# Designs tried in a protein design run: peptides against a protein of PDB entry 2FGR. Part 309

Target 1, 331 residues: chain A of PDB entry 2FGR
Amino acid sequence: SSVTLFGIVDTNVAYVNKDAAGDSRYGLGTSGASTSRLGLRGTEDLGGGLKAGFWLEGEIFGDDGNASGFNFKRRSTVSLSGNFGEVRLGRDLVPTSQKLTSYDLFSATGIGPFMGFRNWAAGQGADDNGIRANNLISYYTPNFGGFNAGFGYAFDEKQTIGTADSVGRYIGGYVAYDNGPLSASLGLAQQKTAVGGLATDRDEITLGASYNFGVAKLSGLLQQTKFKRDIGGDIKTNSYMLGASAPVGGVGEVKLQYALYDQKAIDSKAHQITLGYVHNLSKRTALYGNLAFLKNKDASTLGLQAKGVYAGGVQAGESQTGVQVGIRHAF

## One batch from the design tools (peptide; made by RFdiffusion4, then SolubleMPNN)

Design b2_p30_5_s1 (from b2_p30_5, 16 letters changed)
Fold by OpenDDE base, seed 4:
Structure b2_p30_5_s1 (fold): chain B 331 residues (1-331), chain A 30 residues (1-30)
Amino acid sequence: as target 1 above (331 residues)
Amino acid sequence: SFQEVLEKLTAEGKALAAALNAPFRVEYEE
């Protein structure tokens, strides 16, 4: 049996030029290159190729020392694994997000990430961004000649919001091909939620692919989210991402990523462009900088996620510029 | 017993692994 303490402390100075009032925000933020975390994990060999595992992981907020408390909301799983793959019980990334966020060159954090995994419809469920779920059972296959899959089901436990039942129920999965430089995945998910106290289905389809050319990596995402409401019509967003990364001088990495969010319910688009640089001081410590531009059109109010500084929206049709400069340390 | 459950889970896991690793012999019937 083994137990490992692990973590990341990622803290930055961040700036955004506009908030909801049109004012600038700046200060000390967190999780600009990787989500800051503290975790415990371990495995026990049960013999015969069977292993038990546990994983407990919470977010760290280095700017305030976790003033709001610490929890294991990032992951709190027990698992069995073997030649059959892995079964996980407990709160985790849902299989769709676990796989499809891997194509995000900004590691699903900071001001640069793909923001498609979002609550687009003011859903009242706790995890209406499609990233994690409570009461989750997940299964992940081994990799067979490149082919792999993951499936998950989260129990609703008869949670209700207004007249909506089955709130928090998730069903989803992905199929993937991961072989050498190529990765490609298709994910499908449905989550039960509520909007305005009424039953709503959050449907998600995501296609991701990446190719590593050695000198550079290309990555892409195509996503559709649809909040199906019985009253008021569907809230649909098509999200697109294309990114490139390249190693620089053996110690650095440059990243460029573009995303488009076509918000059909408000007939409005947002464009995000992010340039990032990571400089590895060691295997465990890096300096980084991110520069992001978010252009909202028409009724779009999207904001960059400068965690710890400002993560709110902007005025309709306003553009936002964000900067993060920070230190990431892993242990 | 816990051991019996473990043995059963191990056996089922091995069987599943074997089934998943079994070469899909597409027997082409000529």
Scores: peptide ipSAE 0.000, ipTM 0.258, DockQ to the pose 0.019
Fold by OpenDDE base, seed 3:
Structure b2_p30_5_s1 (fold): chain B 331 residues (1-331), chain A 30 residues (1-30)
Amino acid sequence: as target 1 above (331 residues)
Amino acid sequence: SFQEVLEKLTAEGKALAAALNAPFRVEYEE
């Protein structure tokens, strides 16, 4: 049996030029390159190739010392694994997000990430961004000749919001091919939620691919999210991402990523472009900088996610510029 | 070939979509 304490502390100085009032926000933020976290994990060999595992992980907020408290909402799983793969019980990344966010060159963190995994419809469920679920059972296959898959189901436990009676139910999975420089995946998910107190299905389809050319990596995502409402019509968003990364000087990495969010319900687009740089001072410590531009058109109100400083929206049709400069330390 | 991989992934994706659209009756045997 083994137990490992692990974590990341990532704190930055962040700036955004516009908030919802059109004013600038700046200060100390968190999680600009990697989500700050504290975790415990371990494994037990049960013999015959069977292993038990646990994983407890919570978010750390270095700017305020976790003023709102600490929890294991990032992951709280017990697992069995072997030649059959891995079964997980407990709150975790849903299989679709676990796989498909891996194509985001900004690791779903800071002001530069792909923001497609979002609550697009003012869904009232706690995890309507499609990233995690409570009461989750997940299964992950081994990698067989490059092919792998993951599946998950989350129980709603009769959670109600308004007239919706199955809030928090998730069903989803992915299929993937991971071999050498190539990765490609298809993910499908449905989550039960509520919008305006009415039952709503959050459907998600995501395609991801990446290729490592050695000198550079290319990555892409195609996603459709649809909140199917009984009344008022569907809220559909098509999200697109294309990114490139390259090593710089043996100790650095540059990243460039573009995303388009086509918000069909409001006939409005948002364009995001982010330049990132990471400088490795060691295997565990890095300096980083992110520069992001978000252009909202028409009725779009998207904001960059400068966690700890400002993560809200902007006025309709406004553009936002964000900067993060920080330190990431892993332990 | 890359095309064969895409065809396999598409077939698996369709099978998964069909499985996800199937009513998951978890028959709990009491």
Scores: peptide ipSAE 0.000, ipTM 0.302, DockQ to the pose 0.014
Fold by OpenDDE base, seed 1:
Structure b2_p30_5_s1 (fold): chain B 331 residues (1-331), chain A 30 residues (1-30)
Amino acid sequence: as target 1 above (331 residues)
Amino acid sequence: SFQEVLEKLTAEGKALAAALNAPFRVEYEE
């Protein structure tokens, strides 16, 4: 058996030109290029091609030294794997987010990522962003000539909010084709939640694709999220992303990503464009910079996620500019 | 068979429960 300690410490200086009051915010932030984390993982060979595994991973907040504590909310799984694939028990990325966020060139963190995996409706469930789930069972197939799939179910354990039953129940999965330079995936998920104490279904459909041309990579996402409410109508968001990345000088990577969030319930759009650069000082240490611009239209109040500095909204129809410059170290 | 798997899991579960309920005798070496 082997046990591996691993982690990432990613800390930055961040600036946003507007908060909810229209004032600038700046300071030391976290997780600008990769989510800072500490984890333990291991495997045991059980013979016959069967392996047991565990994975415990929590977020690190380098700006305050985890003043709010440490937990394994990122992942806390035990697994069996073999020729049949992998079964996981415990809190993890849901299969849909695990696969479909892989098309995000900004690694689902900092001021540049695709923000489609979001609680668009003030859902009262803990994981109404569709990223992770408690009480999750997941299954991942092997890759068969490029074809692969993942499925998950999370138990609600009779959790209630207001009059809503089955809160926290997740069912979802993806099918994918991953072969050489091409990746393409379709994900479907439903999560039971509550909005205003009333039962609500969070339905999600996501399409992703990428192609690596060697000199550059293109990546795209199409997503629809619907919070289906019995009263008040559906809260629907269509999210679109297109990104490109290219290696620079053998030690760097440049990234450009655009996203559009069409928030149907408020008839309002937000446009995000991010330029990122990563400079590898070594295999384990990098410097990075991100420049993001978020343009809200009409009633849209979206803010860039400068974690540790400011991750709140802005005034309706306001634009926000964000900058992050930081160090990422992996161990 | 499903029954054989269930019996094996039950036996292993009992063995694990017995192992977990075994008093941790910390033998302090003097």
Scores: peptide ipSAE 0.000, ipTM 0.311, DockQ to the pose 0.025
Fold by OpenDDE base, seed 5:
Structure b2_p30_5_s1 (fold): chain B 331 residues (1-331), chain A 30 residues (1-30)
Amino acid sequence: as target 1 above (331 residues)
Amino acid sequence: SFQEVLEKLTAEGKALAAALNAPFRVEYEE
């Protein structure tokens, strides 16, 4: 049996030129290149190729010293693994987000990530962004000649909101091909939630692909999210992403990513472009900088996610510029 | 029972597949 303590402390100086009032925000933020975390994990060899595992991981907020407390909401799983793959029990990334966020060159972190995995409809469920779930059972296959898959189910435990009686139930999975420089995946998910106290299905389909040319990597995402309300029309968003990354001087990486969010319920688009640079001082320590521009059209009010400084929306049709400069340290 | 859960999961999976069978519209703004 082994137990490993691990973590990341990522803290930055961040700036956004507009908040919901049109004012600038700046200060010390967290998680600009990687989500700051503290975790425990371990494995036990049970013989015959069977292993037991555990994983406990919580977010660290270095700017305020975890003033709101510490928990294991990032992951709290027990698992069995072997030649059959891996079964996980407990709160985790849902299989769809775990696989499909891997195509985001900003790793779903900071001001530059793909923002398609969100609550587009004021869903009243705790995880209506489609990223994680409570009460989750997951299964991941081994990689068979490049082919792999993951499936998950989360129990609602009869959670009710208004007239909705299955809030928090998740079913979803992905199929993928990962071989050498190529990765491609299809993910499908449904989550039961409520909007305005009424039963709502959050349906999600996501396609992802990447190719590593050695000198550069290209990556893309296509996503549709629909909140299907029991009463009222669907709230649909189509999200698109294209990104490129390249190594610089053997110690750096440059990233450029574009995303489009077509918000059908408000007939409004948002465009995001982000330039990022990471400078590795060591295997564990990096300096980084991100520059992001978000252009909202018409009724769109999206904001960049400068965690610890400002992660709210802006006024309708307003553009936002964000900057992060920080240190990432892994232990 | 486990079988009832599996049947429910299968039914939900089929419903999801049907519900998501909408084509992506990639609109490029010029």
Scores: peptide ipSAE 0.005, ipTM 0.276, DockQ to the pose 0.013

Design b2_p30_5_s2 (from b2_p30_5, 17 letters changed)
Fold by OpenDDE base, seed 4:
Structure b2_p30_5_s2 (fold): chain B 331 residues (1-331), chain A 30 residues (1-30)
Amino acid sequence: as target 1 above (331 residues)
Amino acid sequence: DFKKVFEELEAKGKALAEELGAPFRIEYEL
């Protein structure tokens, strides 16, 4: 049996040129290159190729010292693993987000990430971004000649919001091929939620692929989200991402990523472009910089996620520029 | 050699991802 304490402290100076009032915001932010976290994990060998595991992980907010408290909302699982793969019980990344966010070159954090995994419809469920779920059972297959899959089900436990029943129920999974330089995945998910107190299905389909050319990596995502409402019609978003990364000078990595968010319910597009650089001072410590530009068109109000500084929207049709410069330390 | 640099960064990234909670890839060597 082993227990490992682990974490990341990632803190930055961040700036965005516009908030919802058109004013600039700046200060100390968190999680610009990797989400800051504290966790405990461990394994026990049960013999016969069977292992028990636990994982407890919470977010760290280094700017305020976790003034809102600490919890294990990032992951709180017990597991069994072996030749059959892994079964997990407890709050975690849902299988679809766990796999499909791996194609995001900005690690699903800071001002540069793919923002497709979002609550597009003012859904009233706790996890309507499609990233995590409570009451989750997950299964992950081994890798068989490159082929792998993951499946998950989250119990609603008869949660209700307004007239909506089954709130928080998740069903989803992915199939993938991971072999050498190639990764490709298809994810499907449905989550039960509410919008305006009415039953709503959050349907998601995501295709991801990446290829490592040795000198550079290319990565892409294609996603459709639909909040299917019984009244008022569907809220549909098509999200597209293309990114490239390359090593620089033995100690650096440069990243460039573009995303398009086609918000069908408001007939409005947003364009995001991000340039990032990471400089490794050691195996555990890095300096980083991110520069992001977000162009909203028409009724689009999307904002960059400068966590700890400003993560709100902007005025309709406004553009936002963001900068983060920070330190990431892993322990 | 740019390839060695990339392999080392990828290995560091994989090790970090494993430390960050990549599922246990039981690589079956067939």
Scores: peptide ipSAE 0.006, ipTM 0.287, DockQ to the pose 0.031
Fold by OpenDDE base, seed 5:
Structure b2_p30_5_s2 (fold): chain B 331 residues (1-331), chain A 30 residues (1-30)
Amino acid sequence: as target 1 above (331 residues)
Amino acid sequence: DFKKVFEELEAKGKALAEELGAPFRIEYEL
């Protein structure tokens, strides 16, 4: 058996030019290039190609020293793996988010990421962003000449909110082709939740693709999220992303990503554009800078996710500019 | 044939999802 302690400390100076009051926010933020984390993981070889595993991972907030405490809400799994693939039991990324966020050039972190994996409808479930689930069973196939898949089911355990009796039930999966420079994936998910105390289905479809040309990588996402309410009609969002990255001078990476969020329930669009640069001082230490612009139209109130500084919305139709400059260290 | 193995695993996963009451049959307009 082996046990590995691992982590990332990522801390930045962050600025956003507008909050919900129209005022600027600035300070020390967290997780600008990678989510800061502390984890324990290990494996046991059981023979015959079978392995047991565990993974315990929590978020670190370097700006306040984890003042709200520490937990394993990022991942808390036990697993069996072998020639059949991997089965996981416990809280984790749901299979759809685990695969489809891999096309985000900002790794679902900081002010630049694709924000499509969101609670668009004021869903009352704890994980209505479609990223993680409690009580999750997951299965991941091996890679079969590029072809791979993942499936997951999360038990609701009769969790109730208002009249909704199946809150937190998740079912979802993806199919993918990953071979050399090419990656492509389709993900489907449904989650049971509540909105206004009424049963609601969060349905999600996501298509992702990327190609690595060596000198540059292109990546894209297409997503629809629907909160299907028994009363009041659907809350639908169509989200689009296109990004490019390129290595610079053997020690750097530049990233440019655009996203569009078409919020159908309010007939309003938001446009996000982000420029990022990472400078590797070593294999484990990097400096980074992100510059993001978010243009809300009409009734849209989206805000950039400057974690530790400001992650709230802005006034309807207002634009927001965000900056992060920071250090990432992995151990 | 890796494609056949993949298609079989996908079909089993979809069937299990249907049995668990979560239809992956969602019509989307992107």
Scores: peptide ipSAE 0.006, ipTM 0.287, DockQ to the pose 0.015
Fold by OpenDDE base, seed 3:
Structure b2_p30_5_s2 (fold): chain B 331 residues (1-331), chain A 30 residues (1-30)
Amino acid sequence: as target 1 above (331 residues)
Amino acid sequence: DFKKVFEELEAKGKALAEELGAPFRIEYEL
């Protein structure tokens, strides 16, 4: 058996030029290059190729010392693994987000990430961003000649919000091909939620691909999220991402990512461009800088996620510029 | 064939959803 204590402390100085009032926000933020975390994990060999595992992981907020408390909401799983793959029980990344966020060159973190995995509809469920679920059972296949898959189901446990009676139910999965420099994946998910106290289905489809040319990596995402409402029509968002990364001088990585969020319910687009640089001082410590530009059109109010400083929206049609400069330390 | 792998996974997912009493239909347009 083994137990590993692990973590990341990532803290930055962040700036955004506009909040919801049009004012600038600046200060000390968290999780600009990687989500700050504390975790415990371990495995036990049960013989015959069977292993037990556990994983407990919570978010760390280095700017305020976890003023809102600490929990294992990032992951709290027990697992069995073997030649059949891995079964996980407990709160985790849902299979779709676990696989498809791997194509985000900003690691689903800071002001630069792909923001498609979002609550687009003011859904009242706790995980209406499609990232994690409570009461989750997940299965992950081994890799068979590049082919792999994951599937998950989360129980609603008769959770009600307003007239919605199946809130938090998730079903979803992905298929993938991961071989050498190529990765490609298709994910499908449905989550039951509520909007305005009414039952709503959050349907998601995501296609991701990446290719590593050695000198550079290209990555892309295509996503549709649809909140299907009985009243008021569907809230559909088509999200697109294209990114490139390249190593710099053996110690750095530069990243450039573009995303488009086509918000159909408000006939409005948002464009995100992010430039990032990571400088490795060691295998465990890095300096980083992110520069993001978010252009909202028409009724779009999207804001960059400068966690710990400002993660809210802006005025309709306003553009936002964000900067993060920080230190990431892993242990 | 990636399509066959997807179709097989989708079929397994639907069967499991039915077994769990939670049938699903995902509607997408990409």
Scores: peptide ipSAE 0.020, ipTM 0.359, DockQ to the pose 0.015
Fold by OpenDDE base, seed 1:
Structure b2_p30_5_s2 (fold): chain B 331 residues (1-331), chain A 30 residues (1-30)
Amino acid sequence: as target 1 above (331 residues)
Amino acid sequence: DFKKVFEELEAKGKALAEELGAPFRIEYEL
């Protein structure tokens, strides 16, 4: 068996021009280009093309040294893999988020990412952002001439909140075509949760596509998230993303991404535009900068996710500008 | 046809969800 220790330390100086009071926030933030992490992984060859695996991964907060503790909430899986694909047991990215976040050119972190994978409805479940699940069984197919799929089910284990008795149940999956420069995927998921102590279904559909032209990559997402409530009507958000990235001088990458969040329950839109640059000092170390602008309209209160500095909302209809400049180191 | 493959997989996913007591009633208005 082999065991690999791995990680990323990503720390930045971040600024946002507005918080919920209209004041600026600035300081040392984390995970601006990649989520900071510490992990252990390994495999055992069982013969006949069968392998056992494990993966343990937690988030690192370099600004405070993990003052709130360390855990394996990013991933804590045991797996079997072979010609049939891979079966995973344990907390992980749900199959839908694992595949569909791959189209986010900002790696689902910092001030620039697609924010569609969100708790839009004040859902009371721990994973109502649709990103991960506890008690998860996942299956991933091999790639068959470009075609691949992933499926997952998470047990609720009779978790209750108010009158909801199936909180944390997940079912979902994706189908994809990944061949050469083209990637396209459809993801479907439902999670059981509670809103205001009442049973609520978080339904999600996501379409993703990307094409690598060599000189540039285009990527797009279309998502609908619907919190179906028995009382008070559905909380629906349509999220759209279009991004481009290009290599610069063999050592850099420039990224531009636009997102629109159409929050139907409050009849309010938010527009996000982000410019990012990564400069590779080596294969393992990079400098980066992100500049993001978030325009809320009407009742929208969305904030940029400057982790470690400010990740809260702003006043309704307010615009927020964010900057991150940082170092990413992989080991 | 990718559309037919997606529709078939969606139908199988819905049936499995119903069998597992998690009825897949996803309605989309994009």
Scores: peptide ipSAE 0.018, ipTM 0.423, DockQ to the pose 0.014

